Peptides against a protein of PDB entry 5KEZ. Designs and how they scored, part 60

Target 1, 320 residues: chain A of PDB entry 5KEZ
Amino acid sequence: NVAIYNPFRPWWERYQPVSYKLCTRSGNEDEFRNMVTRCNNVGVRIYVDAVINHMCGNAVSAGTSSTCGSYFNPGSRDFPAVPYSGWDFNDGKCKTGSGDIENYNDATQVRDCRLTGLLDLALEKDYVRSKIAEYMNHLIDIGVAGFRLDASKHMWPGDIKAILDKLHNLNSNWFPAGSKPFIYQEVIDLGGEPIKSSDYFGNGRVTEFKYGAKLGTVIRKWNGEKMSYLKNWGEGWGFVPSDRALVFVDNHDNQRGHGAGGASILTFWDARLYKMAVGFMLAHPYGFTRVMSSYRWPRQFQNGNDVNDWVGPPNNNGVI

## One batch from the design tools (peptide; aimed at target 1 Y15 H54)

Design b2_p23_8 (made by RFdiffusion4)
Pose (drawn by RFdiffusion4):
Structure b2_p23_8 (pose): chain A 320 residues (1-320), chain P 23 residues (1-23)
Amino acid sequence: as target 1 above (320 residues)
Amino acid sequence: ANVPYNRLPHNAKAIDDYLNSLK
């Protein structure tokens, strides 16, 4: 991924890919393979955050400011370490004047245009689907059990299916024959938009962002909500079917207060209420549960938004 | 542009601001 130095090494630089080499601030390929093997050998699975909707920002300076030193040039669309060229992006397919996503009532541009200027991969091309599949198959054979598909709302459900069609079964040393990767797709669907999370049920589960937003408001006793109202918690509140939901109280993104749910999301900063919300979630049968494990940063709210929400993991001059 | 940043992945607003500052 791009090594971003202003601001200094933000957590979200990891969502701007430069190549598919397994080489990050978290470690190299040997350390990654070692982790996956050791965890599988004690029965704990690894799920990978797959960033496949885009490469890095279109305005990022060319050069080798990358976590493995790989060269890249966003202006010329050259990512030779993959390799990707200008033919591999949606510049000609997007119909907005800016080339970015401008209107979220238009389902087409949400898919074909650049998300906040991030270079949008042409996922309809077999070559691009093959390069992504090669990357995910490399991970599957190492032994990962599934994927979180980042920014799934900005990918066509069919393109996702075409990529998944190319995946190997899970490593037969650890998983039964015919096992398929566990897929959960990040789609923020709070209603009122043309894109529905149900559009993605053919590919795997989806993140249910309504879950934590509603649970936070309820536990905080905001907006007239009471815990007694949780008697019919689940699809009774308009959530996706339980067998398609990946649920959580907070995630790495919205724990910073800017996300789906804003200030209502309970986090480790609100430890007393947070424990209660996690407890309710873990006790209730709805959904497959994910628990957050975080790091502290110097929060600094100005106008209800944290100007330090970009700060990366604890580090010494960028080394984690 | 009418972008619902609170409904977007990552830190979409900060990324947007970052990229615009580089232009």

Design b2_p23_8_s1 (made by RFdiffusion4, then SolubleMPNN; from b2_p23_8, 13 letters changed)
Fold by OpenDDE base, seed 3:
Structure b2_p23_8_s1 (fold): chain B 320 residues (1-320), chain A 23 residues (1-23)
Amino acid sequence: as target 1 above (320 residues)
Amino acid sequence: ANIPYSRETGLAKEMREWLLSQK
């Protein structure tokens, strides 16, 4: 991915890929392979956060400022380490003036335009699908158990399916023969927008963002909410079917929420309430649960926003 | 200096708007 130095090596640089090389601030491919092997040998499975909707930001300077030194040029859409070129992006398909998503009520914009400037891959192309599948299959062959598909809301479900249909079975050294990778998709469906979580049920589980948001308001006793109202928690609250849901109290994004959007989300910053929420989640039989492991950073609020929300995990000059 | 692009921007915005709409 891009190595960002202003601010200094933020967490979100990981979501700006320039290649599919397993060479990042976390380590090299050999180290990753070693970790996966060690984990699998003791029954701990690895799921990879796969960033396949886009490459890096369109305004990032060209060069070799990347975690594995690969050259890239966002301006010309040149990613030779893949390789991708201008033909592999949706620039000509997006009809907005900025090239970015401008209206989230327009499903076509949400999927065909750039997410906050991130170069949007043309996932309708078999070439692009194949390059992504090769990346994911390499990980499967190493021994990962499945994937979180980043920014799934911004990809057409059919394109995702086409990629998934190219995937290998899991590595038989650790998994039963014929096992399929576990897939869960990051889809932001809070209601009120045309794209629905149900659009993605055919590909795997989906993130249920209503879960953490609503649970936060209840535990915080906002708007007269009471714990007793959780008696029909799950589908009774309008959440997706349990067998399609991946649930969580917080994630890396909404943990850094701004203003009212972030205020309801419980995080480790509110230790007691957070433990209550996580405990409830783990005890309640709804969805597939995910527990967050995070870190402290020097928060600095200005006008309700943490200006240091970019701060990455504890590291040594960018290396974890 | 490079303009920082964050995946959290879109998510945070949507979450904020949704929460506000619930009030």
Scores: peptide ipSAE 0.031, ipTM 0.668, DockQ to the pose 0.066
OpenDDE base, seeds 1, 2, 4, 5: peptide ipSAE 0.008, 0.030, 0.034, 0.038; ipTM 0.344, 0.665, 0.657, 0.678; seeds 2, 4, 5 fail the geometry check

Design b2_p23_8_s2 (made by RFdiffusion4, then SolubleMPNN; from b2_p23_8, 10 letters changed)
Fold by OpenDDE base, seed 5:
Structure b2_p23_8_s2 (fold): chain B 320 residues (1-320), chain A 23 residues (1-23)
Amino acid sequence: as target 1 above (320 residues)
Amino acid sequence: ANIPYEREPYLAKEMRDYMSSLK
């Protein structure tokens, strides 16, 4: 991904890829392979956060300022480490004046235009689908168990399916022969927009962002909510079917007070309430549960916003 | 219950600010 130095190596640089090489601030491919092997050998499975909707920002300067040193040129849409060229992006398909998503009530813009300037891949093209599948298959062959698909809301479900149909079975060294990768898709659906979580049920599980938001409201006793109302927690609260739900109390975005859920989201900063929420989540039989493992950072609030919410994991001069 | 959310809830505010600063 792009190496950003101002601010100094923020967590979100990880979501601006320039190649599918497995060398980042977290380590190189050999180290990753070693970690996956060691984890699998003790029954711990690895699921990769796969960023496949886009490459880096369109306005980032060309050069080799990336975690693996790969050259890239956003201006010419040149990513030779893949390789991608101008033919592999939706620039001509997006009809907005800026080239960015301007109206989130327009599903076509949400899927065909750039997410805040991030170069949008033409996932309708078999070439692009194949390059992504090759990346994911390489990870499968290493021994990962599945994937979180980042920004799934910004991809057409049919394009995702086409990619998934190209995937290999899981590595038989650790998984039963014929096992399929576990897929869960990040789709933010709190209502009010045309794109729905149900559009993606055919590809795998989806994130249920209503879960953390509603649970936070209840535990915080906002709006007269009571714990006794959790009697029919799950589908009874309007959530997606349990067998399609990936549930969590918080994630890396809304832990920082923004994104889906807002101020209702409980985090480790509210230790007592957070433990209650996580305990309830693990005890109640709804959805596939995900427990957050995060870190503290030096929060500094200005005008109600943490100016340091860009801070990434503990690191040594940018190296994790 | 009221669920507060940002209109563009997909990226961190700082990331959006950074991307805007490049334009």
Scores: peptide ipSAE 0.050, ipTM 0.710, DockQ to the pose 0.290
OpenDDE base, seeds 1, 2, 3, 4: peptide ipSAE 0.028, 0.027, 0.012, 0.008; ipTM 0.520, 0.557, 0.371, 0.397

Design b2_p23_8_s3 (made by RFdiffusion4, then SolubleMPNN; from b2_p23_8, 12 letters changed)
Fold by OpenDDE base, seed 3:
Structure b2_p23_8_s3 (fold): chain B 320 residues (1-320), chain A 23 residues (1-23)
Amino acid sequence: as target 1 above (320 residues)
Amino acid sequence: ANIPYSREPGLAKEIREWQESLL
């Protein structure tokens, strides 16, 4: 991915890929392979956050400022380490003036235009699908158990399916023969927009952002909410079917007030309430549960916004 | 309202406002 130095190595640089090389601030490919092997040998499975909707931001300077030193040029859409070129992006398909998503009530813009300036891959192209599948298959062959598909809302479900149909079975050294990768898709659906979580059920599980948002309001006792109202928690609250849901109290985005959930989201900053929420989630038989492991950073609020929300995990000069 | 991801700086406020509008 892009190595960003202003601000200094933010967490979100990880979501601006310039190659599919397994060479990042977390380590190199050999170290990753070693970790996956060690984890699998003791029954701990690895799921990769796969950023496949886009490459890096359109405004990032060209050069070799990347975690593995690969050259890239956002201006010309040149990513030779893949390789991608201008033919592999949706620039000509997006009809907005900025080239970015301008109206989230327009499903076509949401999927064909750039998410906050991130260069949008032409996932309708078999070439692009194949490059992504090669990346994911390399990970599968290493021994990962599945994937979080980042920004799935911004990809056409059919394009996702086409990629998934190219995937190998899981590595038989650790998984039963014929096992398929576990897939969950990040889809932010709080209602009110044309794109629905149900559009993605055919590809795997989806993130249920209503879960953390609503649970937060209940535990915080906002709007007269009571714990007793949780008696029909899950589908009774209008959430997606349990067998399609991945649930969580917070994620890296909404922990910082980003993404979906707003101020209702409980985080480790509210330790007591957060423990209550996580405890409830783990005890309740709805959805596939995910527990957040995070870190403290020097929060500095200005006009209601944390100006340090970019701060990455504890590191040594960008290396974890 | 746009649902920005925290993949670029400055989107946090817009995301929060969007989320609150849907709750």
Scores: peptide ipSAE 0.075, ipTM 0.730, DockQ to the pose 0.127; fails the geometry check
OpenDDE base, seeds 1, 2, 4, 5: peptide ipSAE 0.059, 0.066, 0.048, 0.057; ipTM 0.701, 0.716, 0.703, 0.718; seeds 1, 2, 4, 5 fail the geometry check

Design b2_p23_8_s4 (made by RFdiffusion4, then SolubleMPNN; from b2_p23_8, 14 letters changed)
Fold by OpenDDE base, seed 2:
Structure b2_p23_8_s4 (fold): chain B 320 residues (1-320), chain A 23 residues (1-23)
Amino acid sequence: as target 1 above (320 residues)
Amino acid sequence: ANIPFSRETGLAKEQYEWLQSQK
């Protein structure tokens, strides 16, 4: 991915890929293989956060400032390490003046335009699908168990399906023969927008962001909410079907006060309430549960926003 | 409406839009 130095190596640089090489500030491919093997050998499975909707930001300077030293040129859409070129992006499909998503009530913009400047891949193209599938299959062959599909809301469900149909079975060294990768898709659907979580049910599970938002409200006792109201927690609260839901109290985005959920989201900063929420989530038989493992950073609020929300995990001069 | 966190700038959508307006 791109190496960002202003701010200094933020967590979100990870979501600006310039290649599909397993060579990042977290380590190299051999180290990753070793980790996956060691984890699998003790029954711990690995699920990769797959960033396949886009490449890096359009405003990033061309060059070799990347974690693996690969050259890239956002301006010309040149990513030779893949390789991608200008033919592999949705620039011509997006009709907004900025090239970015401007209206989230326009599903076409949400899918075909750039997510906050991130170069949007043309996933309708078989070439692009194949390159992504090759990347994911490489990971499958290493021994990962499945994937979180980042920014799934910004991809057409059919394009995702086309990629998934190209995937290998899981590595038989650790998984039963014929096993399929576990797929869950990040889709932010709190209602009020045209794109629905149900659009993605055919591809795998989806993130249920209503879960953390509503649970936070209840645990915080906002608006007269009571724990007793959780009697019909799950589908009874308008959530997606349990077998399609991946649930969580917080994620890396809304832990920083942004994204979906707002101020209701409970985090480790509210330790007591957070433990209550996580405990409830783990005890209640709804959805597939995900527990957040995070870190403390020096929060600095200005005008209600944490100006240090970019801070990544503890590191040694950018190296994790 | 959803207010996404920018993976490009590390800012909320409204902050990103504000930043763009300054250019």
Scores: peptide ipSAE 0.054, ipTM 0.675, DockQ to the pose 0.248
OpenDDE base, seeds 1, 3, 4, 5: peptide ipSAE 0.025, 0.041, 0.035, 0.023; ipTM 0.453, 0.663, 0.652, 0.634; seed 1 fails the geometry check

## One batch from the design tools (peptide; aimed at target 1 Y15 Q16 H54 H154)

Design b2_p24_1 (made by RFdiffusion4)
Pose (drawn by RFdiffusion4):
Structure b2_p24_1 (pose): chain A 320 residues (1-320), chain P 24 residues (1-24)
Amino acid sequence: as target 1 above (320 residues)
Amino acid sequence: PTDAEIGARDGGRYVNIRKYLNAQ
């Protein structure tokens, strides 16, 4: 991923890929393989956050400011370490004047245009699908059990299916024959938009962002909500079917208060209420549960938004 | 889209990414 130095090494630089080499601030390929093997050998599975909708920001300076020193040039669309060229991006397919996503009532541009200027991969091309699949198959053979598909709303459901069609079964040393990767797709669907999370049920589960937003408001006793109203918690509140939901109280993005749910999201900063919300979630049968494990940062709210929400993991001069 | 619209739809990190890219 791009090594971003202003601001200093933000957590979200990891969502701007430069290549598919397994080489990050978290470690190299040997350390990654070692982790996956050790965890599988004690029965704990690894799920990978797959950033496949885009490469890095179009305005990022060319050079080798990358976590493995790989060269890249966003202006010329050259990512030779993969390799990707200008033919591999949606510049000619997007119809907005800016080339970015401008209107979320237009399902097409949400898919074909740049998300906040991030170079949008042409996922309809077999070559691009193959390069992504090669990356995910490398991970599957190492032994990962599934994937979180980042920014799934900004990918066509069919393109995702075409990539998933190319995946190996899970490593037969640890998983039964014919086992398939566990897929959960990040789609923020609070209603009122043309894209529905149900559009993605053919590919795997989806993140149910309504879950934590509603639970936070309820436990905070905001907007007239009471815990007694949780008697019919689940699809009774308009959530996706339980067998398609990945649920959580907060995630790494919206714990910073700017996300789906804003200030209502309970986090470790609200430890007393947070424990209650996690407890309710873990006790209730709805959904497959994910628990957040975080790091502290110097929060500094100005106008209800944290100007330090970009701060990366604890580090000494960028070394985690 | 505004920061609030992006943040609510896609997450706060995309607001920061956009701010970073615009400073380039």

Design b2_p24_1_s1 (made by RFdiffusion4, then SolubleMPNN; from b2_p24_1, 11 letters changed)
Fold by OpenDDE base, seed 3:
Structure b2_p24_1_s1 (fold): chain B 320 residues (1-320), chain A 24 residues (1-24)
Amino acid sequence: as target 1 above (320 residues)
Amino acid sequence: MTDEEIGRRDGPWAVNLRKWQASQ
């Protein structure tokens, strides 16, 4: 991914890929392979956060400022380490003036335009699908158990399916023969927009962002909400079917007040309430649960916003 | 735009969340 130095190596640089090489702030491919092997050998499975909707931001400077040193040029859409070129992006398909998503009530725009400037891959192209599948298959062959598909809301479900159809079975050294990768898709559906979580059920599980948002309001006792109202928690609250839901109290985005977060989201900063929420989540049978493991950073609020929300995990000069 | 603006993946869903909360 892009190595960002202003601010200094933020967490979100990980979501700006320039190659599919396994050289990152967390280590190299050999170290990753070693970790996956050691984890699998003790029954701990690894799921990769796969960023496949886009490459890096359109305004990032060209050069070799990347975690693996690969050259890239966002301006010319040149990512030779893949390789991608201008033919592999949706620049000509997006009809907005900026090239970015401007109206989230336009599903086509949400899928075909850039998410906050991130260069949008033409996932309709078999070439692009194949490059992504090669990346994911390499990880599968290493021994990962599945994937979180980042920014799935911004990909056509059919394109996702086409990629998934190219995936190998899981590594038989650790998984039963014929096992398929576990897939869950990040889709933010809080209602009121044309894109629905149900559009993605055919590909795997979907993140249920209503879960953390609503649980937060209940635990915080906002608007007179009571724990007793959780009697029909799950589908009774309008959530997706349990067998399609991945649930969580917070994630890295809404922990920082961004994405589908808001003030209702409980985090480790509110330790007591957070423990209550996580405890409830783990005790309740609805959905597949995910527990967040995060870190403290020097928060500094200005005009209601944490100006240090970019701060990544503890590191040694950018290396974790 | 700043690197932070490029990297931050804030979107209308945050606003949508507020709208959603207001409608509850």
Scores: peptide ipSAE 0.029, ipTM 0.636, DockQ to the pose 0.057
OpenDDE base, seeds 1, 2, 4, 5: peptide ipSAE 0.021, 0.027, 0.023, 0.027; ipTM 0.609, 0.628, 0.620, 0.658

Design b2_p24_1_s2 (made by RFdiffusion4, then SolubleMPNN; from b2_p24_1, 11 letters changed)
Fold by OpenDDE base, seed 3:
Structure b2_p24_1_s2 (fold): chain B 320 residues (1-320), chain A 24 residues (1-24)
Amino acid sequence: as target 1 above (320 residues)
Amino acid sequence: PTDEEIGRRDGPWAVETRKWNESQ
């Protein structure tokens, strides 16, 4: 991915890929392979956060400032380490003046335009699908158990399916023969927008962002809400079917106090309430649970926003 | 745009009210 130095190596640089090489601030491919093996050998499975909707931001400077040293040029859509070129992006499909998503009530913009400037891959192209599948299959062959598909809301479900149909079975050294990768898709559906979580059920589980948002309001006792209202927690609250839901109290995005869920989201910063929420989540049978493991950073609020929400995990000069 | 602006992936999010079912 792009190595960002201003601010200094933020967490979100990981979501700006310039190649599918497994050399990042977390380590190289050999170290990753070793980690996956060691984890699998003790029954811990690895699920990769796969960033396949886009490459890096359109305004990032061209060069070799990347975690693996690969050259890239966002301006010309040149990613030779893949390789991708201008033919592999949706620039011509997006009809907005900026090239970015401007209206989230327009499903075509949400899927064909750039998410906050991130160069949007043309996932309709078999070439692009194949390059992504090769990346994911390499990970599968290493021994990962599945994937979180980042920014799935911004990909057409059919394109995702086409990629998934190219995937290998899981590595038989650790998984039963014929096992399929576990897929969960990040789809932010809090209602009020045309794209629905149900559009993605055919590809795997989806993130249920209503879970953390609603649980936060209940635990915080906002608007007079009570724990007794959780009697029909899950589908009774309008959530997706339990067998399609991946649930969580917070994630790395909404932990920063913005995005899906906003201020209702409980985090480790509110330790007591957070423990209550996580405890409830783990005790309740609804959905597949995910527990967040994060870190403290020097929060500085200005006009209601943390100006240090970019801060990544503890690191040694950018290396974790 | 700054690197931070490029890195931020926030969008507008609507909040849906609770939908109670027959199990309530």
Scores: peptide ipSAE 0.029, ipTM 0.549, DockQ to the pose 0.041
OpenDDE base, seeds 1, 2, 4, 5: peptide ipSAE 0.026, 0.025, 0.025, 0.027; ipTM 0.591, 0.567, 0.547, 0.567; seed 2 fails the geometry check

Design b2_p24_1_s3 (made by RFdiffusion4, then SolubleMPNN; from b2_p24_1, 10 letters changed)
Fold by OpenDDE base, seed 3:
Structure b2_p24_1_s3 (fold): chain B 320 residues (1-320), chain A 24 residues (1-24)
Amino acid sequence: as target 1 above (320 residues)
Amino acid sequence: MTDEEIGRRDGPRYVRLRKWNASQ
């Protein structure tokens, strides 16, 4: 991915890929392979956060400022380490003036335009699908158990399906023969937008952001909410079917106080309430549960916003 | 400040979440 130095190596640089090489702030491919092997040998499975909707931001300077040293040029859509070119992006398909998503109530914009300047891959092309599948298959062959698909709302479900259909079975050294990768898709659906989580059920599980948002409201006792109202928690609250849901109290995005769930989201900063919410989640049978492991950073609020919400995990000069 | 500028400064995730809130 792009190496960002202003601010200094933010967490979100990981979501600006320039190649599918397995050399990042976390280590190189050999180190990754070693970790996966050691984890699998003790029954711990690895799931990769796969960024396949886009490459890096259109405004990033061309050069070799990347975690693996690969050259890239966002201006010309040149990513030779893949390789991608201008033919592999949706620039001509997006009809907005900026080239970015401007209206989230327009499903076509949400999927065909750039997410906040991130160069949008033409996932309708078999070439692009194949390059992504090759990346994911390499990970599968190493021994990962599945994937989180980042920004799934911004991809057409059929394009995702086409990629998934190219995937190998899991590595038989650790998984039963014929096992398929576990797939869950990040889809932010709190209602009010045309794109629905149900559009993605055919590809795997989806993130249920209503879970953390509503649970936070209840635990905080906002708007007269009571714990007794959780008697029909899950589908009874309008959530997706349990067998399609991946649930969580917070994630790395909404932990920073913005977006899906807003201020209702409970985090480790509110330790007591957070423990209550996580405890409830783990005790309740609804959905597939995910527990957050995060870190403290020097929060500095200005006009209600943390100006340091970019801060990544503790590191040694950018290396974790 | 444009979304692109915000994205560059604060990260694309921040802008995405902000836009989502605005769309509700």
Scores: peptide ipSAE 0.030, ipTM 0.675, DockQ to the pose 0.124
OpenDDE base, seeds 1, 2, 4, 5: peptide ipSAE 0.028, 0.032, 0.030, 0.029; ipTM 0.674, 0.710, 0.677, 0.682; seeds 1, 2 fail the geometry check

Design b2_p24_1_s4 (made by RFdiffusion4, then SolubleMPNN; from b2_p24_1, 13 letters changed)
Fold by OpenDDE base, seed 2:
Structure b2_p24_1_s4 (fold): chain B 320 residues (1-320), chain A 24 residues (1-24)
Amino acid sequence: as target 1 above (320 residues)
Amino acid sequence: MTDEEIGRRDGPWTVRYRRWQASQ
């Protein structure tokens, strides 16, 4: 991915890929392979956060400032380490003036235009699908158990399906022969937009963002909410079907802000309430559960926003 | 301020978070 130095190596640089090489701030491919092997040997499975909707930001300077040293040129859409070129992006398909998503009520913009300037891959192309599948298959062959698909809202479900259909079975050294990778898709669906979580049910599970937001309100006893109201927690609260839901109390994004909805989210900063929420989540039979492991950073609030929300995990001069 | 400008200043995923907040 791109190496960002202003601010200094933020967490979100990880979501700006310039290649599918497995060399990052966390280590090289051999180290990753070793980790996967050691984890699998003790029954701990690895799921990769796969960034396949886009490459890096369009405004990032060309060069070799990347975690693996690969050259890239966002301006010319040149990512030779893949390789991708201008033919592999949706620049010509997006019809907005800026090239970015301007209206989230337009599903075509949401999927064909750039997410906050991130170069949008043309996932309709078999070439692009195949390059992504090769990346994911490499991980599968190493021994990962599945994937979180980042920014799934911004990809056509059919394109995702086409990629998934190219995936190998899981590594038989650790998984039963014929096992398929576990897939869950990040889709933010809180209502009010045309793209729905249900559009993605055919590909695997989806994130249920209503879960943490509503649970936080209940645990905080806001608006007269009571724990007894959680008796029908799940589908009864308007959440997606249990067998399609991946649920969580918080994630890396909603840990980093305050607001009308964000204020309800429970995090490790509110340790007691957070433990209650996580405990409830683990005890209640709804969805596939995900527990967050995060870190503290020096928060500095200005006008209600943490100006240090970019801070990544503890590191040694940028190396994790 | 455009989403792109916010993304460059505050991080690209700040936009996604703010949109989520607004949807609550």
Scores: peptide ipSAE 0.040, ipTM 0.692, DockQ to the pose 0.118
OpenDDE base, seeds 1, 3, 4, 5: peptide ipSAE 0.027, 0.026, 0.030, 0.023; ipTM 0.665, 0.658, 0.674, 0.628; seed 3 fails the geometry check

